# Ledger of designs, part 47: peptides against a protein of PDB entry 7RZF

Target 1, 358 residues: chain A of PDB entry 7RZF
Amino acid sequence: PFQEEHLKQLYKIVPIKDIRNLYVTFPIPDLQKYYKSNPGHYLGHLIGHEGPGSLLSELKSKGWVNTLVGGQKEGARGFMFFIINVDLTEEGLLHVEDIILHMFQYIQKLRAEGPQEWVFQECKDLNAVAFRFKDKERPRGYTSKIAGILHYYPLEEVLTAEYLLEEFRPDLIEMVLDKLRPENVRVAIVSKSFEGKTDRTEEWYGTQYKQEAIPDEVIKKWQNADLNGKFKLPTKNEFIPTNFEILPLEKEATPYPALIKDTAMSKLWFKQDDKFFLPKACLNFEFFSPFAYVDPLHCNMAYLYLELLKDSLNEYAYAAELAGLSYDLQNTIYGMYLSVKGYNDKQPILLKKIIEKM
Target 2, 358 residues: chain A of PDB entry 7RZF as posed
Amino acid sequence: PFQEEHLKQLYKIVPIKDIRNLYVTFPIPDLQKYYKSNPGHYLGHLIGHEGPGSLLSELKSKGWVNTLVGGQKEGARGFMFFIINVDLTEEGLLHVEDIILHMFQYIQKLRAEGPQEWVFQELKDLNAVAFRFKDKERPRGYTSKIAGILHYYPLEEVLTAEYLLEEFRPDLIEMVLDKLRPENVRVAIVSKSFEGKTDRTEEWYGTQYKQEAIPDEVIKKWQNADLNGKFKLPTKNEFIPTNFEILPLEKEATPYPALIKDTAMSKLWFKQDDKFFLPKANLNFEFFSPFAYVDPLHSNMAYLYLELLKDSLNEYAYAAELAGLSYDLQNTIYGMYLSVKGYNDKQPILLKKIIEKM

## One batch from the design tools (peptide; made by RFdiffusion4, then SolubleMPNN)

Design b1_p11_3_s2 (from b1_p11_3, 4 letters changed)
Fold by OpenDDE base, seed 5:
Structure b1_p11_3_s2 (fold): chain B 358 residues (1-358), chain A 11 residues (1-11)
Amino acid sequence: as target 1 above (358 residues)
Amino acid sequence: ETLNTGKPKWS
């Protein structure tokens, strides 16, 4: 475990690749025994969320961060880490202190709101869906994985332990959240901009770095992180499937798409799945416009339209993705193409959202 | 994104 001298440290690291990353790391207790409640996953889900009012959304709006990952990571024996990792823009590299302040503001928001059972339930449901409909793994890899995790889980639970949440433990969520404090932080900044400004070399890989203590004044600023009104808990994910019924194969089902609707304005083709028998569907829409590709101006306008549409749908994209739904919008020489894929149950909801933004 | 959520979802 890290001692006091190992905390509140800043590492400036020179990468080989031209990357800019920030790692904010907190040592936490070993949570393996709490796999049935998985409090680290709960916090990772919220901190790593990408919807409106999320940490990432705010940091992106500032132009400081491109991507964000949050969650628990295995450490050495007897402890783990909670890590918030962001991909920094050039501007973000200049605002690392402020980025970390925003992280602590979001964490403070989580403290203020307290553990939410509905969020846990969503995580539980999502994981249950993932377990139920997970892809077939290669036997060799799967067997090796299972053999490895037998050290951590009872034999009767080894297949389900990584997926099925069973217990809402707000006390454990709060316990982990209490470890996410400035006094417990380790910060690493990875950037080529530190080249020639380092004084240490890592023993194993020869990575050049500089280690500095984070000033007490900076720690204090982070400790005094207020509630930023821009941060909000995510809304309930409306795209989580609940109906998994597989309809029986129709008597007249053909191995190829059949034209089931033919009008002056539309043609509809349908093919029932006769192979996979999953509660999934693929909806493909091709829209035709004589104006879409008539000249360079119209082509660019059509492009801009789709970019704006995608931007307007961004608020739903992450929630849909979490729930196993996806959409794609593309320009074509004839107009535009829309695809909606995933679990069929909530596809109408996503499709409606898309249409409303069109 | 949530760290280490490399759980199979679907293809």
Scores: peptide ipSAE 0.072, ipTM 0.641, DockQ to the pose 0.255
Fold by OpenDDE base, seed 3:
Structure b1_p11_3_s2 (fold): chain B 358 residues (1-358), chain A 11 residues (1-11)
Amino acid sequence: as target 1 above (358 residues)
Amino acid sequence: ETLNTGKPKWS
């Protein structure tokens, strides 16, 4: 376990690859025994959220961060870490202190709002879906994994323990959240910009780094993180499937797509799944326009249009992805292609949102 | 995204 001397430390690390990363790490208690409530997952879900009002959305809006990952990570026996990891832009590398301030502002927002049972319920539902429709894993890997986790879970729960949430424990959420404080922080910045500015070498891989104490003034600044009005809890995820009914295979089902609608403006092809029997569908739309590729100007306009459209859909993309829905938009020589894939139950909702933005 | 140790990611 880290002692006080190991806290409030900044590590500047020189990578081999040209990457810019920030790791904000908090030592936390071992949460393994709380797998039925999984408070670390709850916090990771919110901190790592990518929707409007999220930490990532704000940091992206500042041009400082490209991606964000938040959640618990196993440590050694008897302790864990909570990690917030971001991919830094060049500008973000100059604003690390401010980025971390925003992290603490978001954490403060979570404290102010308190644990939300509906958020837990969404996590529970998402995990239940993931468990129910989990793909087959490679037997060797799966067996090894199960053998490993038998050390942590009862035999009767070993298959479900990592997925099925059972207990809403706001007390445990608050307990973990209370560990996410500036006085408990370890910061690592990974950038080639530190080349030639390091004074230590890691023993195992020869990684060059510099260790510095975070100034007390900076810690105090983070401790005094106010509520940033830009941060909001996510809205309810409307894409979480609830209907998993599989329709019976039609007697006239063809092994290839059949034309089921033919109009002057549209053709519709349909193929029923006769193989997988999952409550999933693939909706593919090809839009034809004689103008889409008529000249370089139109081509570029069509490209720009799709980029803007994708940008406008970003608010839904993450929530859809969490719920096992995805979309794809591509330019074609004939126009554009749209694909919506995943659980069929909420596909109409996603499709509607896409069309409304079009 | 959320760190999910040992859990499969959505593919």
Scores: peptide ipSAE 0.065, ipTM 0.658, DockQ to the pose 0.218
Fold by OpenDDE base, seed 2:
Structure b1_p11_3_s2 (fold): chain B 358 residues (1-358), chain A 11 residues (1-11)
Amino acid sequence: as target 1 above (358 residues)
Amino acid sequence: ETLNTGKPKWS
């Protein structure tokens, strides 16, 4: 277990690759026994969220961070870590203290709002979908994985334990959240900018690094993190599928797409799945405009239009992705192409949102 | 993104 001397430490690490990363880590108790509630996953889902009002959205708006990952990680026997990892911009590298302040502001927001059962339910539902429709794994890898996790789970639950949530435990969420405090923090900054400024070398890989105690004044600053009004809990994910019915094969189903609508303004082709039998669909739209490629100006305007459209849809993209939906928008010489893919149940909702932004 | 349990990225 980490002693006090191991906490409130800053590591400046020189990478081999030209990368800029920040790791903010907290030692937490071993949560393995709580796999049915998985409080670390709950917190990781919220802290790692990418929607409006999220930690990432705010840090990205400031130009400090490109990506963010949050969640639990296995440690040694008897303890785990909770990690918030961000990809830093060049500017972000100069604002690490402020980035971490924002992390603690978001954590404070989570404390203020308290555990939300609806969020747990979404996590439960998402994991259930992932389990039900998971792809086949390579047998060797799968067997090795199962053999490994047999040490942690009952034989009867070994296949489901990593996926199926069963218990909402707000007490455990609060317990983990209570460990996410500045006094427990370990910070690692990875950047080539530390080259020549290190005094230690890691034994295994020869990684150069410098270790420093985080000043008490900085710790205190993080401890006094107030509520930032820009941070909000995510809205309910409306894209989570609930209907997984596989429709029977139509009597007239053909192995190729059939023209089912033919009008002056539109043609519709349909092909029923006769191979995979999954509750998924692919919607593809080709839009035609005589103006799309008429001259360089129109081409550039069409391009700009799609870029703006994509930007306007970013608020939905993450939620859709979590729910197993995706979309693609592309310029064509004739106009534009739109595709919507994934679970068919909520595709109409995503499609409607796209069309409303168009 | 939500971090899944994986190997340490650093020692």
Scores: peptide ipSAE 0.071, ipTM 0.657, DockQ to the pose 0.093
Fold by OpenDDE base, seed 1:
Structure b1_p11_3_s2 (fold): chain B 358 residues (1-358), chain A 11 residues (1-11)
Amino acid sequence: as target 1 above (358 residues)
Amino acid sequence: ETLNTGKPKWS
C-alpha cells in the first residue's frame, strides 16, 4: 500500500518512443472479491465513455486529448489502481493541470448523480453478449488462463466470473468514487519534452524521470472542482442486441448470393449464412452516381462529404461499437460504399441513423 | 474506452 509520501506526486518520464501520455492513478482497495458487481468496471465504463457529454468529448473539443482509457488495473497483493490514461496532443501537454481538473469535475458529476442501476444493467447485458458470442480461443492458451484464474474464482464460476455481472452494489461504486480524490492521486506525464530535464533513472529499464510533489495550491484547485455543466451521463445504448434468434437454413439455400430484387433503380442480393450460425449480418450498399468522379472537383467534394458524414455520425459510433455494431463509408470510382456489420437485431436502427444524416 | 485488466504502467 502506498504511504502518504507516495501520494500527490508528479512523475515526468522520458519515453523511448515519441509518445505523449498522461496517467492519473488512484490507489484503491482490492476489488477482486466484488467480481459479481464489478464496481471498477462500472466506473471505467462511465469515465472512459466516448459519447456526448463524456470526459473525452470535452477534452477533444479543447484539442488537448486524442484518446482516453479509464478503469481498474491490478496492483500488488491487497490493492488495485484506478487509472485514467489519455493520449495528449502537443497543446494538451501544456494544459495537464486543466485536464486533471476536468477529470475531477467529471468524477464530481458521477458523485452528484449517484450510481445508476440502468448503467449497471447495460454493462451486464454487454458482458453477457460478449461471453455468449466470444470467439474460440486456442486450447492451450485458454487452459492456462483458466488455470490461473482458478486462484480467484470458484470452480463453478471460473468460466463466467470475468463476464457475468450479478449484483448491483451502489455502496461499492460510492466506495471506489471516494478513493478518486486529489489527495489520493499519482500523476505521470510521459513525453520526450522532458529529455535532459530529469534527475533520476529507473533501476530496471533505465527510464529517465523526475519526481516532484504536486503543489498544495494545485491539489486545492482539484479539490474545489465544481460541477461542469458540459458533463452528462451517457444516454441509453439503443444498439445493445436483445434478440439472438437464428433463422433455420432454407432448404433451397444457395452457396452464393441470390438476386432477390431487380428494379431499374436497385438490385438486391441475399445470402443466408450456412457457416457461422451467428445472430450477425453484413449489409453492403453500393450507391452509383454519375457525378461522383466526373472531375477532380467532384471527386474532392464527394470525399469531403463522406468525411463530414462520418463526423456527424461520431455520436453513435462509440455506442454502436460497444454493442458489437460497426459501419464503414468509402468513396468508390462509381459513387459511395456503405457497410453495416455486427449483430443483426439493431442494425436497422444504426442504418436509419446513417441514412438520416446523409 | 474502458480499461480491462493489466499491470499498471509507471506505478
Scores: peptide ipSAE 0.064, ipTM 0.657, DockQ to the pose 0.092

Design b1_p11_3_s3 (from b1_p11_3, 4 letters changed)
Fold by OpenDDE base, seed 5:
Structure b1_p11_3_s3 (fold): chain B 358 residues (1-358), chain A 11 residues (1-11)
Amino acid sequence: as target 1 above (358 residues)
Amino acid sequence: ERLNTGKPKWS
C-alpha cells in the first residue's frame, strides 16, 4: 500500500508516442470480495458517464478533454486503484489543475446526491443483458479466463460473478467515495512537452519522468471543490431493453428480404432472422433526394447537415450505446443513410429521437 | 466511458 509519502504526488512523464494523457489515481481497498455489489462499477459508471451533466461533457465543453475513462483497476495484492483517465487537448494540458478541480467537483456532487438505487438497478440490468446475450468466446480463451477467476469466485458463481449484480450496498459506495479525496491522489501527466524537463528515468522501460509533490495550496483548492451546478446525475436510461421475446419464424419466411410495402414514396423490405434468434434488429433507411449530390455546394450542405444532426443526437448516443443500441448516419450519392441496430425493444424510442432531431 | 473493471481478459 502507498504510504503517505507516496500520496499527493505529481508525475510528469515523457511518452514515446505523441499522446497527452492525465491519470488521476486513488488507492482504494481491495473490492474483490464485494463483487455482488461492485461499488467500483457503480462509481465508474457515473464518473465515466458521457451524457449531459457528466464530467466528460463539461470538460469537453471547455475544450480541455477529448475522452474520459473512470473506474477501478486491479493493483497488487490487497489493494486496488480508482482511476480517472482523460485524453488531453493541447489547451487541456495547460489547465490540468482546473481539470482535476472539476473531477473533485463531480465527486462532491456524487457525495451530495448519495448512492442511488435506481442507478444500481440500471447497472444490474445492463450487466444481466450483457451476460444473457454475450457473444460466444473462443473456447481456449474462455477456459483460461474461467480457470483464472476460479481463484476469486466460488465455482457455482464463476460464470456469473463478473456480470450479475445482486446487492445494493450504499455503504460500500460511500466507502469508496471517501477514498476519492485530494489527500489520497496520485497524478500523472503524460506529454512530450516534458521532454528535456525530467530528472529521473524509470528502471524497467527507461521512461523519463519528473516527480514533484503537489503543493498544499493546490490540494487545499481541490479539497474546497464546491458544487458545480453544471454537473448532474444522468437521467434514467430509456433504452435499456426489458422485452426479449423472439417471435416465431413465419411460415412464409424467405431467406432473402421480402418487399412488404411498396408506395410511391417508400419501399420496405423485411427479413426475419432465421439464424441467430436474438432479440435484435437492424433498421436501415435510405433517403433519396435529387439535391443531395447535384453540385459541390449541396454536397457540402448535406454533409454539414448530418454533422449537425449527429451532434444534436450526442445526448442520446451514449445511453443508447450502453443499452446495446447504435445508430449510424452517412451521406450517400443519392441522399442519406440511417441505420439503427441492436436490441429491438427500444429501437423505436431511439428512432423517434433521431426523427425528432431531423 | 467506464473502465472495464473486474473482467480480467485472460489472453
Scores: peptide ipSAE 0.054, ipTM 0.660, DockQ to the pose 0.151; fails the geometry check
Fold by OpenDDE base, seed 1:
Structure b1_p11_3_s3 (fold): chain B 358 residues (1-358), chain A 11 residues (1-11)
Amino acid sequence: as target 1 above (358 residues)
Amino acid sequence: ERLNTGKPKWS
C-alpha cells in the first residue's frame, strides 16, 4: 500500500533498450473478488480503446503517442494498479504533462457518461467468444496455470472465471473510476534522454532513475481537467459474431479447392473445412490489373493507393480485431491481394466496408 | 500485434 508520500511522484528512468514510455499508475483496491463483473476490464476496454474519439486517437493525432495500453495489473498482496501505458514519440516526450491532462479529460468523460450496460454486454460477448473458441493449450502449461488460479476461484468456476462475465456492477465501475484521480497518481517516464541526469540507482537491477514530486500546480491542472469534446465513447462493435452455426460437411466435399465459378472476368474456388470445424472462414481475393506493375511510377502509385486505403480503414480495424476478424491488403506484381479472415458471421460487413473504401 | 484492451502488455 502506498502512503501519501508515494503518491504524486514522477520517476525519470533510464532504460537499457532505446525505448520511450510513459506509465501513469493508480493504486486501486484488489478487484479479484469482483471477477464476475470485472470493473477493471470495463475501464481498460474504454481507456485502451483505439477507435474514433478514443484517448489513443487524440494522442496519435497530435503525434505524441504511437500505442496505448490500459488496464489493471496485480500489485503487492491485496493491492492492484490501474495503469495507462503509452509509447512516446520524441515530440510526445516533451508533452508528458499535456498527455496526462488528456488522460484525465478522457476519465472525466467516462464519469460524465456513467457506466454503460451495452459496453459491459460487448465485453461479456467478446470474452464468451474467446472462451468458447480458444485454441488448445499445451497440457503442462495449462495445468500449471489452472493450479495457480485455483487459489482465487472456486473449483467449479476455475475454467470460466477469467472469461465469463456475469454481473453488470456500475457501482464497482464508479468505485474504480474514483481512484483514477491526480491526487492518486504515480508517473514514470522511461527514456535514454535521462542518461546522466539521474541521482538514484535501483538496488536490485542497477536501474538509474530520478524521483521528483509532481508540482502542486500540475496536479491542480489535472484536477481541473474539463470535458474535451473530441473524446467520445466507442460506437457499438458491429463485428461481434452472434451466429456460430457450422454447416454439415457435404458428401461431395473435395480435399482441395474446387472451381465453382469460371467466367471471363472471374474464377472462384471453394473448399469446405474438413479439419477444424470452426465457425471461421478465409476469403482471399486476387485482383489483376495490367497497370499495377507496368513501370516504377505505376508501381509506386499502386503502393500509395493501398497505404491510403489501409489508413482509411483504420477506424474499423481495431473493432474488427477485437471481434476476431482481420484483413490484409498487399500489392502483387499482377495487381492487388485482399484477405479477410476470422469468424464468418460478420465477414460480409467487413468486406463491404473494404470494398466501399476502394 | 495489437494488444487487447484491458490486458496491459508490459515490456
Scores: peptide ipSAE 0.018, ipTM 0.629, DockQ to the pose 0.196
Fold by OpenDDE base, seed 2:
Structure b1_p11_3_s3 (fold): chain B 358 residues (1-358), chain A 11 residues (1-11)
Amino acid sequence: as target 1 above (358 residues)
Amino acid sequence: ERLNTGKPKWS
């Protein structure tokens, strides 16, 4: 485990690639024994959330961060890490201290709100869906994985332990949150801007870096992180499927799409799945407009329209993707194309959201 | 996103 001397450290690292990354790392206890509740998964879900009021949403709004990943990572024996990793913009590289302040503000928000059983339930449900409908893995990789995890889980649970949550443990969530404090932080900044400003070289790969202690005043600033009113818990994910019924194949089912509706304004083709028997569907819509491609101006307007539409739908996109739903919008020479794919159950909800924004 | 968590994919 890290001693006090290993905490509150800043690493400036020179990458080979032109990348800008920030890693904010906290040592945490080994949570493996708590796999049935998986408090690190709960926290990773919230800290890594991308919806309105999320940490990422705020950092993106400031132009500092492009992407964010949060969660637990394996360490050595007897300890783990909780890591918040962000892709930095050029501007974000100048505001690392403020970015980390916002991280602690969000963590403080989580402390203030306390553990939410409904959030745990969503995680449980999402993981259950992922387990139930996971794709077939390559045998060699799968066998190796199973062999590895047999060291951690009972034989009877080895297939389910990484997926199926069983226990809501608010005490463990709070325990992990208590470790996410400035006094426990290790910060790594990865940027080519540190080239020529390093004094150490990593042993294995020759990576150039500089290590320095984070000033006490900065630590205190982070310790005094207040509640930021822009941070909110996510709303309930309305896209999580609950109905997985597979309808029987109709006697009149054709191996190709059949025209089931033909009107002056619309045609509808339908094909029932006769191969996969999954609770999934693909909805494809082609819209026709005589104005879509009549001239360069209209073409560009149609393009801008779809870009704006996509932007307006971003608030739903993350929640939908978590729930195994996706959409695609494309310009065509005749108009536009819309596709909605994934679990059938909540597709109408996503489709309605799209239509309402159009 | 969650670290080491995959989103469901269409397949």
Scores: peptide ipSAE 0.053, ipTM 0.638, DockQ to the pose 0.232; fails the geometry check
Fold by OpenDDE base, seed 3:
Structure b1_p11_3_s3 (fold): chain B 358 residues (1-358), chain A 11 residues (1-11)
Amino acid sequence: as target 1 above (358 residues)
Amino acid sequence: ERLNTGKPKWS
């Protein structure tokens, strides 16, 4: 565990690659024994959320951050870390203090709202789906993994412990959230801009870095983080599948796609899954337009259109992805291609959202 | 996204 001297520290690190990253790290208690409630997962889900009103959404809107990852990480024996990691833009590198302020504003929002059982339930449902339909792992890797976690979980639970949530523990969520404070923070900034400005070299990897104490005034600013009205809890994820029924294979099922609809404006091909027997579908749409590739202007307009469309769908894309749904939009020389993949139950919802934005 | 606990990021 870190002593006070290790807290409220800023590390400026020179990377080998041209990357810009910010790591905001909080020491937290070892949560391993609380795997049935997994409060760190709950907080990671919210802090790492990418929907409207999320931390990432706001930081992106400022042009400071490209990506955000939040969650618990293993530490040494008896403690863990909670980490918020962001990929910084060039502009974001100049606004690190403000970025961290926004992090604490979001954390303050979570404190104000309190633990939400419905959010826990979504996490539970998502994890249950992931467990139920997880892909087969390579035997060697899987065996090694199981062997490694046997010391953490009862034998009877070793297969399920990492997935199945069983207990809503708002007290534990609050406990972890209480550790996410400025007085408990360690900050690392990774950027080539620190080249020639470092005074230390890490002995193992030769990484150049500088360590500085975070000024008390900055800590106080973060401690006084108010509620930012732009931050909101996510809406309920409408894409979480609930129906996993697999229809029986039709007697006339063909091994190849069959033309089931042929009209002047559309052709529909269908192939039933005869191999995987999963409650999943792949919907592929090809749109044909004589204007899509008629000249460079139209080509660029079509490209721009899809980029704008994708941008307009970002709000749903993350929620869909969490629920095991994905979409793809591509320009073709003939027009556009749309694909919707994943659990079939909520595909119509995602498809409808896409079409409404088109 | 949520942090995957299996990915060490600190050097």
Scores: peptide ipSAE 0.055, ipTM 0.675, DockQ to the pose 0.099

